# Ledger of designs, part 65: peptides against a protein of PDB entry 5KEZ

Target 1, 320 residues: chain A of PDB entry 5KEZ
Amino acid sequence: NVAIYNPFRPWWERYQPVSYKLCTRSGNEDEFRNMVTRCNNVGVRIYVDAVINHMCGNAVSAGTSSTCGSYFNPGSRDFPAVPYSGWDFNDGKCKTGSGDIENYNDATQVRDCRLTGLLDLALEKDYVRSKIAEYMNHLIDIGVAGFRLDASKHMWPGDIKAILDKLHNLNSNWFPAGSKPFIYQEVIDLGGEPIKSSDYFGNGRVTEFKYGAKLGTVIRKWNGEKMSYLKNWGEGWGFVPSDRALVFVDNHDNQRGHGAGGASILTFWDARLYKMAVGFMLAHPYGFTRVMSSYRWPRQFQNGNDVNDWVGPPNNNGVI

## One batch from the design tools (peptide; aimed at target 1 R256 D306 V307)

Design b2_p25_2 (made by RFdiffusion4)
Pose (drawn by RFdiffusion4):
Parts: structure tokens; sequence; C-alpha cells
Structure b2_p25_2 (pose): chain A 320 residues (1-320), chain P 25 residues (1-25)
């Protein structure tokens, strides 16, 4: 991923890929393989956050400011470490004047245009799908059990299916024969938009962002909500079917207060209420549960938004 | 907007503009 130095090494630089080499601030390929093997040998599975909708921002300066020193040039669309060229991006397919996503009532541009200027991969091309699959198969054979598909709303459900069609079964040393990767797709669907999370049920589960937003408001006793109203919690509140939901109180993004739910999302900063919300979630049968584990940063709210929400993990001059 | 003014004064233009788009999306 791109090494971003202004601001200094933000957590979200990891969502701007430069290549598919397993080489990050978290460690190299040897350390990654070692982790996956050790965890599988004690029965704990690894799920990978797969950033496959895009490479890095179109305005990032060319050079080798990358976590493995790989060269890249966003202006010329050259990512030789993969390799990707200009033929591998959606510049010619997007129909907006800016080339970015401008209107979320238009399901097409949400898919084909650049998300906040991030170079949008042409996922309809077999070559691009093959390079992504090669990356995910490398992970599957190492022994990962599944994937979080980042920014799934900005990918066509069919393109996702075409990539998943190319995946190996899970490593037969640890998983039964014929086992398939666990897929959960990050789609923020609070209603009112043309894209529905149900459009993605063919590919795997989806993140249910309504879950934490509603639970936070209820536990905080905001907007007239009471805990007694949780008697019919689940699909009774308009959530996706329980067998398609990955649920959580907060995630790494919306714990910073700018996300789906804003200030209602309970976090470790609200420890007393947060424990209650996590407890309710873990006790209730709805969904497959994910628990957040975070790091502290110097929060500094100005106008309800945290100017330091970009700060990366604890570090000494960028070393985690 | 004090939030955006603060970021504008302390970030590179490319990252500020990218983040501003995200915040207004």
Amino acid sequence: as target 1 above (320 residues)
Amino acid sequence: DPYLDYLKNNWSAANYNMWKKYMNS
C-alpha cells in the first residue's frame, strides 16, 4: 500500500493498494504465512480484508513511497508490480465529468467511477479478475478462511461473483474437502439508496450496518428509543436475514464517529455502555458476531468530527 | 467549518481534497 507521509502514516493508507505483494507495516510474507499457520494449528481462523475495488488515489505522487518499495505511477496508471496498466482501469467507462463518484442515486457511476479519486479497477476484464484471484488464491493456499470484501457497494455483484468463481477451495490440511472461503461484503445499506445489500446475497454475507447504529441509539436512550423495544430485535427491525448478516457494535471506520451512525455508535471510549451493547449482541442469536479490538489515538473533536480520526496505530516514527 | 479548516491547514492538498470528498459523499 501507499506510504502516506502527510498526514503521517494514517490508518487508511492501507486502503490504497500499490501491489499484491504481502508486504506491509504489519509484516512480510514470511511473517504472514507464519501467523496463518500458527493460528490454524490452534483452531483460530484468519479472515483477510481484501481491497479489490481500487488501487491508490489518482493524485498520489509517483515514485516508491510504498510499503515494499515497489514503483508506481497513478497519473500514468502504471502499477508494474502487479502489473496493471491504464487498460486495467475504468477511466473510459465512467461517465461523470470529474471521473469521480458524484451521485449516489446513480447505481452505475457508484460502480464505474472513482471512489473519492481512488483508481477504479476494471473488474469486468478477465485479466484484472485473474490478477485479483491470483492474489486471493495465494492467501487461500497459505490458509486463510475467508475474506472481508472492502467497498463492495462500489463493485458490481456479478463482477464479484466472477472473481469468486476463480478461487480455490480452502487448504485441505485444515479444512474439510470442498470448503469454500467465507465471504462477507462491506455494504453500508441504511435504506433510501438504489443499491440494496440483498443484491449481494449470492456472493456471501453482508455487513449489517443498521445493527450497531440502532443498538447505539437504543442503549444511549436517544430519539425516544428504549431497551424494551429490543424484544423483536433482528429482521423485525428491517435487518437482512440472520444467516446473511455479519454484525458488530462498531467497526474500525465508524468508531471514529464520522461513519454510518455518526455519534450514536458506541465505542471503547464509552466503555460502560459499550460493554452493555456488546453483551446484548453476543447474547442475542441474530447474525454472526464480530468484536472490535482497537488502539487509542488523540481524539480532538471540532464540530462533531474528529480531526485526528486519521491517526494510525501506535508507532515509533512509523514502525508499529 | 472548523473541522475542514483545521485539516486544510495541516494536510497536503491531495489528501485534504480526497478526504473532503469522502466527508461530503

Design b2_p25_2_s1 (made by RFdiffusion4, then SolubleMPNN; from b2_p25_2, 14 letters changed)
Fold by OpenDDE base, seed 5:
Structure b2_p25_2_s1 (fold): chain B 320 residues (1-320), chain A 25 residues (1-25)
Amino acid sequence: as target 1 above (320 residues)
Amino acid sequence: DPYFEYLASHWSKATFEQKKKAYNA
């Protein structure tokens, strides 16, 4: 991924890929392979956060400022380490003036335009699908158990399906023969937009963002909400079917959030309430649960916004 | 932070213009 130095090595640089090399601040490929092997040998499975919707930001400077030193040029859409070129992006398909998503009520924009400047891959192309599949298959062969698909809302479900259809079975050294990778898709569906979580049920589980938001409201006793109202928690609250839901109290994004949905989210900053929410989540049968492990950072609020929301995990001068 | 701004727009129902301004700030 790109190495960003202003601000200094933010967490979100990891979500701006320039190659599919397993070479980041977390380690190199050999170290990753070693970790996966060790984990699998004791029954701990690895699921990779796969960033396949886009490459890095359009405004990032060209050069070799990346975690593995790979050259890239966002301006010319040149990512030779893959390789991708200008033919592999949706620049010509997006019809907005800025090239970015301007209207989230336009499903075509949401999927064909850039998410806040991130270069949008043309996932309709078999070439692009194959390059992504090669990346994911390499991980499968190493021994990962599945994937979180980042920014799935911004990909056509059919394109995702086409990629998934190219995936190998899981490594038989650790998994039963014929096992398929576990897939869960990050889809932010809080209602009011044309793209729905149900559009993605065919590909695997989806993130249920209503879960953390509503649970936070209840635990915080906002808007007259009571714990007794959780009697029909799950589908009764309008959530997706349990067998399609991946649920969580917070994630790395909404842990830094604000506003209506963001403010309700419980985090480790509210330790007691957070433990109550996590305990409830783990005790309740609805959905597939995910528990957050995070870190503290020096929050600094200005005009209601944390100006340090970019701060990444504990590090030594950028080295994790 | 592109992801923060994306999420913020959903939570606050911010317009594209507001989101873009915040992202560029």
Scores: peptide ipSAE 0.030, ipTM 0.616, DockQ to the pose 0.078
OpenDDE base, seeds 1, 2, 3, 4: peptide ipSAE 0.024, 0.021, 0.021, 0.017; ipTM 0.517, 0.584, 0.535, 0.552

Design b2_p25_2_s2 (made by RFdiffusion4, then SolubleMPNN; from b2_p25_2, 11 letters changed)
Fold by OpenDDE base, seed 4:
Structure b2_p25_2_s2 (fold): chain B 320 residues (1-320), chain A 25 residues (1-25)
Amino acid sequence: as target 1 above (320 residues)
Amino acid sequence: DPYFEYLAANWSKAFFDMKKKAYNS
């Protein structure tokens, strides 16, 4: 991915890929293989946060400022380490003036235009699908158990399915023969927008963002909510079917106040309430649960926003 | 809950706006 130095190595640089090489702030491919092997050998499975909707930001300077040293040129859509070229992006498909998503009530813009300036891959192309599948299959062959698909809301469900249909079975060294990768898709559906979580049920589980938002409201006792109201928690609260839901109290985005639940989201900053929420989540049978492991950073609020929301995990000069 | 849906839509927009702001800061 892109190496960003202003601010200094923010967490979000990881979500701006320039290649599918396994060289990151976390280590190289050999180290990753070693980690996956060691984890699998003790029954801990690895699920990769797969960024396949896009490459890096369109405004990033061309060069070799990347975690694996690969050259890239966002301006010309040149990512030779893949390789991708201008033919592999949705620039001509997106019809907005800016090239970015401008109207989130327009499903075509949400899927075909750039998310926050990130170069949008043309996932309708078999070439692009195959390159992504090749990346994911490499990980599967290493021994990962599945994937979180980042920014799934911004990909057509059919394109995702086409990629998933190209995936290998899991590595038989650790998984039963014929095992399929576990797939969960990040889709922000709190209502009020045309893209629905149900659009993605056919591909795997979907993140249920209503879960953390509503649970936070209840535990905070906002709007007259009471714990006793949780008696029909799950589908009874309008959430997706349990067998399609991946649930969580917070994620890295809304932990930093980036919407998708807003101020109701509980985090480790509110330790007591957070423990209550996580405890409840783990005890309740609804959905597949995910627990956050995060870190403290020096928050500094200006005009209601944390100006230090970019701060990444504890590191040694950018190396985790 | 129509009110919640309205708020949810605004939160989603706020989320992406904040993300964009963060990525371009």
Scores: peptide ipSAE 0.268, ipTM 0.817, DockQ to the pose 0.053
OpenDDE base, seeds 1, 2, 3, 5: peptide ipSAE 0.169, 0.124, 0.231, 0.092; ipTM 0.768, 0.758, 0.814, 0.569; seed 1 fails the geometry check

Design b2_p25_2_s3 (made by RFdiffusion4, then SolubleMPNN; from b2_p25_2, 11 letters changed)
Fold by OpenDDE base, seed 1:
Structure b2_p25_2_s3 (fold): chain B 320 residues (1-320), chain A 25 residues (1-25)
Amino acid sequence: as target 1 above (320 residues)
Amino acid sequence: DPYEEYLKANWSKWFYDMYKKMLNA
């Protein structure tokens, strides 16, 4: 991914890929292979957060300022480490003046335009699908068990399906023959927008963002909510079917939320209430549960916003 | 639920603002 130095190596640089090479601040490919093997040998499975909707931001300076030293040029859409070129992006499909998503109530913009400047890959192209599949298959062959698909609402479900259809079975050294990768898709659907979680049920599980939001309001006793109202928790609260839901109290994004985006979300910063929420989630049968393991950073609020919400995971290895 | 209505109307803007930081880095 791109190396951002101002602010200094933020968490979100990880979501600006310039190659599919397995060399980041988290480690190199050999270290990753070693970790996957050690985990699999004791029954711990690995799921990769796969960023396949886009490459880095359009405004990032060209050069070799990346975690693996790969050259890239956002201005010319040149990513030779893949390789991608100008033919592999949706610049011509997006009809907005800026090239960015301007109206989230327009499904075509949401899927064909750049997410805040992030260069949007043309997933309709078989070439692009194949390059992504090659990346994911490399991980499968290493021994990962599946994937979180980042920014899934920004991809057409059919394009995702086409990529998934190219995937290998899981590595038979650790998984039964014929096993398929576990897929869950990040789709933020809190209602009121055209893209629905149900659009993606055919590809795998979907994140249920209503879960953490609603549970937060209940635990916080907002709007007169009571724990007793959780009697019909799950589908009874309008959530997606349990067998399609991946549920969580918080994630890396809404940990940094404010206002409508995440005010109700409980995090480790609210330790007592957070433990209650996580305990309830683990005790309740609804959905496939995910527990967050995060980190603390030096929060500094100015005008209601944490100016240090960019701070990335702890790192002291001195490696770019 | 007033909060739910507010959330539905504004949550996309929150994410937009967050992602904008990536662009402006």
Scores: peptide ipSAE 0.160, ipTM 0.756, DockQ to the pose 0.058
OpenDDE base, seeds 2, 3, 4, 5: peptide ipSAE 0.178, 0.144, 0.029, 0.145; ipTM 0.777, 0.762, 0.543, 0.758; seeds 2, 4, 5 fail the geometry check

Design b2_p25_2_s4 (made by RFdiffusion4, then SolubleMPNN; from b2_p25_2, 8 letters changed)
Fold by OpenDDE base, seed 4:
Structure b2_p25_2_s4 (fold): chain B 320 residues (1-320), chain A 25 residues (1-25)
Amino acid sequence: as target 1 above (320 residues)
Amino acid sequence: DPYLEYLKSHWSEAFYNMYKKALNS
């Protein structure tokens, strides 16, 4: 991915890929293989946060400022380490003036235009699908158990399916023969927009962002909410079917006040309430649960916003 | 405490005890 130095190595640089090389601030491919092997050997499975909707931001300077030293040129859409070229992006398909998503009530813009300047891959192309599948299959062959698909809301469900149909079975050294990768898709659906979580049910599980938002209001006792109201928690609260839901109290985005859920989202900053929420989530049978592991950073609020929301995990000069 | 009773009924005793300790820390 792109190496960002201003601010210094933020967490979000990881979501701006320039290649599919397993070479980042977390380590190289050999180290990753070693980690996956050691984890699998003790029954801990690895699920990769796969960034396949886009490459890096369109405004990033060309060069070799990347975690693996790969050359890239956002201006010309040149990513030779893949390789991708100008033919592999949706520049000509997006009809907005800026090239970015401008109206989230326009599903076509949401999928065909750039998410906050991130170069949008043309996932309708078999070439692009194949390159992504190759990346994911490489990970599968290493021994990962599945994937979180980042920014799934911004990809056409059919394009995702086409990629998933190209995936190998899981590595038989650790998984039963014929096992399929576990797939869950990040889709923010709190209602009010045309893109629905149900659009993605055919590809795997989806994130249920209403879960953390609603649970937060209840535990915080906001708006007259009571714990007793959780008696029909799950589908009874308008959530997606349990077998399609990936549930969580917070994620890296809304932990920083962004994404979805608003101020109701509970985090480790509110330790007791957070533990109550996580405890309830782990006890309740609804959905597949995900527990957050994060870190403290020096929050500094200005005009209601944390100006240090970029701070990445504890590191040694950028190396985690 | 209905909340704790709910958790206790859904978890092993060992896990419940660990959680209770953490909750009250």
Scores: peptide ipSAE 0.379, ipTM 0.918, DockQ to the pose 0.013
OpenDDE base, seeds 1, 2, 3, 5: peptide ipSAE 0.013, 0.032, 0.015, 0.014; ipTM 0.380, 0.733, 0.382, 0.391; seed 2 fails the geometry check

Design b2_p25_3 (made by RFdiffusion4)
Pose (drawn by RFdiffusion4):
Structure b2_p25_3 (pose): chain A 320 residues (1-320), chain P 25 residues (1-25)
Amino acid sequence: as target 1 above (320 residues)
Amino acid sequence: SIQPHQLPGWAVSKLNWEKNTAASS
């Protein structure tokens, strides 16, 4: 991914890919393979955060400021380490004047235009789908059990299906024959938009962002909510079917207060209420549960938004 | 107007940083 130095190494630089080499601040390919093998050997599975909607920001300076030193040039759309060229992006397909996503009532531009200027991969091309599949198959053969598909709302459900069609079965040393990767797609669907999370049920599960937003408001006793109202918690509150939901109280994004749910999201900063919300979630049968494990940063709210929400993991001059 | 919840949180964080830097300039 792009090594971003202003601000200094933010956590979200990892969502701006430069190549598919397994080489990050978390470690190299040997350390990654070692981790996956060791965890599988004790029965704990690895799920990978797959960033496949885009490469890096279109305004990022060309050069080798990348986590493995790979060269890249966003202005010329050259990502030779993959390789991707200008033919591999949606510049000609997007219909907005800016080339970015401007209107979320238009389901087409949400898919074909740049998300906040991030170079949007042409996922309809077999070549691009093959390069992504090659990356995910490399991970599957190492032994990962599934994927979180980042920014799934900004990908056509059919394009996702075309990529998934190309995936191997899970490594037969650890998984039964015919096992398929566990897919959960990150779609923020709070209603009121043309894109519905149900559009993605053919591919795998979806993140149910309504879950934590509603649970936070309820536990905080905000907006007239009471815990007694949780008697019919689940689809009774308009959530996706339980067998399609990946649920959580907070995630690495919205724990920073700017996300789906804003200030209502309970985090480790609100430890007493947070424990209660996690407890309710873990005790209730709805959904497949994910628990957050975080790092501290110097929060500094100005106007209800944290100016330090970009700060990366604990580090010594960028080394984690 | 694009609402924050419509974007991934990491994209919102990025935009917020840019807006704060511009305001400080």

Design b2_p25_3_s1 (made by RFdiffusion4, then SolubleMPNN; from b2_p25_3, 16 letters changed)
Fold by OpenDDE base, seed 2:
Structure b2_p25_3_s1 (fold): chain B 320 residues (1-320), chain A 25 residues (1-25)
Amino acid sequence: as target 1 above (320 residues)
Amino acid sequence: AIKNEQLPGWVVTERLAKEYAAAQA
């Protein structure tokens, strides 16, 4: 991915890929293989956060400032380490003046325009699908158990399916023969927009962002909410079917006040309430649960916003 | 340049803002 130095190596640089090489601040491919093997050998499975909707930001300077030193040029859409070129992006499809998503009520913009400047891949092209599938299959063959698909809301469900149909079975060294990758898709659906979580049910599970938001409201006792109202928690609260839901109290985005959830989201900063929420989530049968493992950072609020919300995990001069 | 999908509907509503402010007071 792109190496960002202003601010200094933020967490979000990981979501700006320039190649599919397994070479980042966390280590190289050999180290990753070793980790996957050691985890699998003790029954811990690995799921990769796969960034396949886009490449890096359009405004990033061209060069070799990347975690693996690969050259890239956002301006010309040149990513030779893949390789991608200008033919592999949706620039010609997006009709907005900025090239970015401007109206989330326009599903075509949401899928074909850039998410906050991130270069949008043309996932309708078999070439692009195949390059992504090769990346994911490489991970499958290493021994990962499945994937979180980042920014799934911004990809056409049919394009996702086409990629998934190219995937190998899981590595038989650790998984039963014929096992399929576990897929969960990040889709932010709080209602009011044309794109729905249900559009993606055919590809795998989806994130249910209403879960953490509503649970936070209840535990905080906002708006007269009571714990007793959790009697019909799950589908009764308008959430997606349990067998399609991946649920969580918080994630890295809404822990920082970004994305979906708002101030209702509970985090480790409110330890007592957070433990209550996580405990409830783990005890309740609704959905497939995900527990956040985060870290403290030096929060500095200015005008209600944390100016240090970019801070990534503890590191040694950028190396994790 | 930053991956951020913050939309008005995804942020604190006026109602929630008031409730949050009251809770923090």
Scores: peptide ipSAE 0.026, ipTM 0.538, DockQ to the pose 0.069
OpenDDE base, seeds 1, 3, 4, 5: peptide ipSAE 0.023, 0.018, 0.019, 0.022; ipTM 0.533, 0.588, 0.576, 0.567; seed 5 fails the geometry check

Design b2_p25_3_s2 (made by RFdiffusion4, then SolubleMPNN; from b2_p25_3, 13 letters changed)
Fold by OpenDDE base, seed 2:
Structure b2_p25_3_s2 (fold): chain B 320 residues (1-320), chain A 25 residues (1-25)
Amino acid sequence: as target 1 above (320 residues)
Amino acid sequence: EIKNEQLPGWVVTELNAKKFAAAAA
């Protein structure tokens, strides 16, 4: 991914890829392989947060300022380490004036235009699909168990399916022959927009962002909400079917007030209420649960916004 | 319990094993 130094190595640089090489601030490919092996040997499975919708931001300077030293040029859409060129992006398909998503009520824009300036890959192309599949298959062959698909809302479900159909079975050193990767897709669907979580049911599980948002409102006792209202928690609250849901109290985005859920989201900053929410989630049968492991950072609020929301995990001069 | 109709078979197997181990502890 791109190496950002202003601010100094933010968490979100991870979501701006310039290659599919397995070398980042967390380590090199050999170290990653070693970690996967060690985890698998004790029954801990690894799921990769796969960023496959886009490459880095269009405004990032060209050069070799990346975690693996690979050259890239956002301006010319040149990513030779893959390789990608201008033919592999949706610049010509997106019809907005800016090239960015301008209207979230237009599903075509949401999927064909740039997400906050991030160069949007042409996932309709078999070449692009194959490059992504090769990346994911390399991870599968190393021994990962599956994937979180980042920004799935911004990809056509059929394109995702086409990529998934190219995936290998899991590594037979740790998984039964013929095992398929576990897939869950990040789709933000709080209602009111044309893209629905159900559009993605054919590919795997989906994130249920209504879960943390509604649970936070209840536990905070906002708007007269009561714990007793949780009797029909799950599908009764309009959530996706349990067998399609990945549930969580918070994630890295809404822990910083971004993404989905707003102020209702409970985090470790509200320790007592957060423990109640996580305990409830783990006790309740609805959905497949995900527990957040986060960190504290020096929050500084200015005009209601944390100016330090970029701060990444604890590190030693950029080294994690 | 979580519904397992859409889970890969190996996930179901491992979850069942872990549940059993937890109950036996």
Scores: peptide ipSAE 0.307, ipTM 0.757, DockQ to the pose 0.015
OpenDDE base, seeds 1, 3, 4, 5: peptide ipSAE 0.151, 0.225, 0.022, 0.042; ipTM 0.633, 0.699, 0.409, 0.507

Design b2_p25_3_s3 (made by RFdiffusion4, then SolubleMPNN; from b2_p25_3, 12 letters changed)
Fold by OpenDDE base, seed 1:
Structure b2_p25_3_s3 (fold): chain B 320 residues (1-320), chain A 25 residues (1-25)
Amino acid sequence: as target 1 above (320 residues)
Amino acid sequence: AIKNEQLPGWAVTELNAKKAAAAAA
């Protein structure tokens, strides 16, 4: 991915790929392979947060300032390490003045325009689908068990399906022959927008962002809400079907006040309430559960916003 | 109980095994 130095190596640089090389601040491919093997050998399965909707920001300077030293040029849409070129992006499809998503009530913009400047891949193209599938298949062959598909709301469900149809079976060293990868899709659907979580049910599970948001309000006793109201928690609260839901109390985005959930989201900063929420989530039989493991950073609130919300995970192991 | 229609077969098997192990512990 792009190496961002201002601010200094933020967490979100990881979501700005310039290649599909397994060479980042989290480690190199050999280290990753080793970790996957060790985990699989003790029954711990790995799923990858796969960024396949886009490449890096359009305003990032061209050069080799990336975690694996790969050259890239956002201005010309040149990513030779893949390779991608100007033919592989949705620049011609997006009709907004900025080239970015400007109206989330326009599903076409949401899917064909750039998410906050991130160069939007033309997932309708078989070439692009194949390159993504090659990346994911490489991971599958290493031994991963599945994927979180980042920014799924910004991809057409049919394009996702086309990519998934190209995926290999899981590595038979650890999984039964014919095993398929576990897929869940990040779709932020709190209502009010044309894109719905249900659009993606055919591809796998979907993140249920209402879960953490509503649970937070209940645990916080906001608006007179009581724990007893959780008797019909899940579908009874208007959430997606349990067999489609991936549920969580918080994620890396809304933990920092970004994305869906707002101030209701409970985090490790609210230790007691957070433990209550996580405990409830793990005890209740709704959805597939995900527990967050995060890190502390020096929060500095200015005008209600944490100016240090960019701080990435600790890294002092020599990987840059 | 958790509905598992959107889980791969292997994942369902492993989940059930883990539940059984936890219940036996």
Scores: peptide ipSAE 0.141, ipTM 0.667, DockQ to the pose 0.015
OpenDDE base, seeds 2, 3, 4, 5: peptide ipSAE 0.132, 0.120, 0.017, 0.025; ipTM 0.654, 0.640, 0.383, 0.433

Design b2_p25_3_s4 (made by RFdiffusion4, then SolubleMPNN; from b2_p25_3, 13 letters changed)
Fold by OpenDDE base, seed 2:
Parts: C-alpha cells; structure tokens; sequence
Structure b2_p25_3_s4 (fold): chain B 320 residues (1-320), chain A 25 residues (1-25)
C-alpha cells in the first residue's frame, strides 16, 4: 500500500493498495506465512481484509513511496506491480463531473465511481477479476480461512461472485479437502438507499450495521428505549436474516465516528456500557459475532471532531 | 451442535468442536 507520512503512517493507508504483494508495515510474506502457520496449528484461523474495490487515491503522488517499494502512478492509473493500467479502471464508466460518487441514491454511481477519490477498478473485466483472484488464491494457498471484502457496497454483486468462483479450496494441510473460504462482505445498509444488503446474500454473509447502532441506543437509554425491547432482537428489529448476518458492536470506522452508526455506537471509551453490549451480543444467538480488539489513542476534539482519528495501532517508528 | 446457517462445512465442524471443548472445561 501507499506509505503516508502526513499524518505519520495513519491506519487508513492500509486501504490504499498499489500492489497485491504481501509486504507491509506488519511484515513481509515470509513473516505472514509463518504467522498463518502458527495460528492454524493451534486452531486459530485467519481472515484477510481484502481491499479489491479500488487502488490508492487519485491525489497520491506518483513514485515508490509504498510499503514494498513498488512504483505506482495514480494520475496515469499505472500500477505495474499488478499490473494495472488505465484500461483497468472505471474512469470512462463514471459519468459524474468529479469522477467521484456524488449521489448515493444512484446505485450506478456508488459502484462505478470513485469512493472518496480512490481509483475504482473495473471489476467487470475478466483480467481484473483474475488478478484479484490470483491475489486471494495466493492467500488461500498460504492457509488463510477466508475474507472480509472491503467496500462491497461499491462493487457489483455479480462481479464479486465472478471473483469468488475463481477461488481455490482451502489449504488441505489444515482444512478438509474441498473446503470453501468463509466470506463476509462489508455493506453499509441502514436503509434509505437503493443498494441493499440482500443484494449480496448470494456471495456470503454481510455486515449488519444496524446491530451496533440500535443496540447502542437501547443501552444508552436514548429516546425512551428499554432493554426489554430486545425480546425480539434480530429479524424482529428489521435486521437481515441471522444466517446472513455478521454482527458487531463497533468497528474501526464507527469507533472514530465514521461509516455508520453515529454517536450511538458503543466503544471501549465507554467501558461499562460497551461490556454490556458485547456481553449481550455474545449471549444472543442472532448472527455470526465479531469482537473488536482495538487500542487507545490521544483523542483531540476540535469542533466536535477528533483531529487524531487517523492514529493507527501502537508502533515503533511506523513498524507494527 | 451449531446450526448450519449457510456456513462452510469446516466452520460448522470447528464451531461444534469448540462448543464441545468449552462444555468439558
């Protein structure tokens, strides 16, 4: 991914890829392989946060300022380490003046235009699908158990399916022969927009962002909400079917007030209420649960916004 | 046993194993 130095190595640089090389601040491919092996040998499975919707931001300077030193040029859409060129992006498909998503009520824009300037890959192309599949298959062959698909809302479900259909079975050193990867898709659907979580049910589980948002309001006792109202928690609250849901109290985005959920989201900053929420989630049968493991950072609020929301995990001069 | 909620077979197997181990602990 791109190496960002202003601010100094933020968490979000990870979501701006310039290659599919397994070479980042966390280590090289050999170290990653070693970690996966160690985890698998004790029954801990690894799921990769796969960023396959886009490459880096269009405004990032060209050069070799990347975690593995690979050259890239956002301006010319040149990513030779893949390789991608201008033919592999949706610049010509997106019809907005800016090239970015301007109207989230237009599903075509949401999927064919750039997400906050991030160069949007042409996932309809078999070449692009194959390059992504090769990346994911490399990980599968190393021994990962599955994937979180980042920014799935911004990809056509059929394109995702086409990629998933190219995936290998899991590594038989740790998984039964013929095992399929566990797939869950990040889709933010709080209602009111044309893209629905149900559009993605065919590919795997989906994130249910209403879960943390609504649970937060209840536990905070906002608007007269009571714990007793949780008797029909799950589908009764308008959530996706349990067998399609991946549920969580918070994630890295909404822990910082971004993405979905707003101020209702409970985090470790509100320790007592957060423990209540996580405990309830783990006790309740709805959905497949995900527990957040985060870190503290020096929050500095200015005009209601944390100016340090970019701070990544504890590190040693940028090395994690 | 864990219900098969459209999970890969290996996931169901491992979740059941974890549940069994937890019950015996």
Amino acid sequence: as target 1 above (320 residues)
Amino acid sequence: AIKNEQLPGWVVTELNAQKYAAAQA
Scores: peptide ipSAE 0.250, ipTM 0.718, DockQ to the pose 0.015
OpenDDE base, seeds 1, 3, 4, 5: peptide ipSAE 0.197, 0.017, 0.027, 0.043; ipTM 0.667, 0.576, 0.433, 0.525

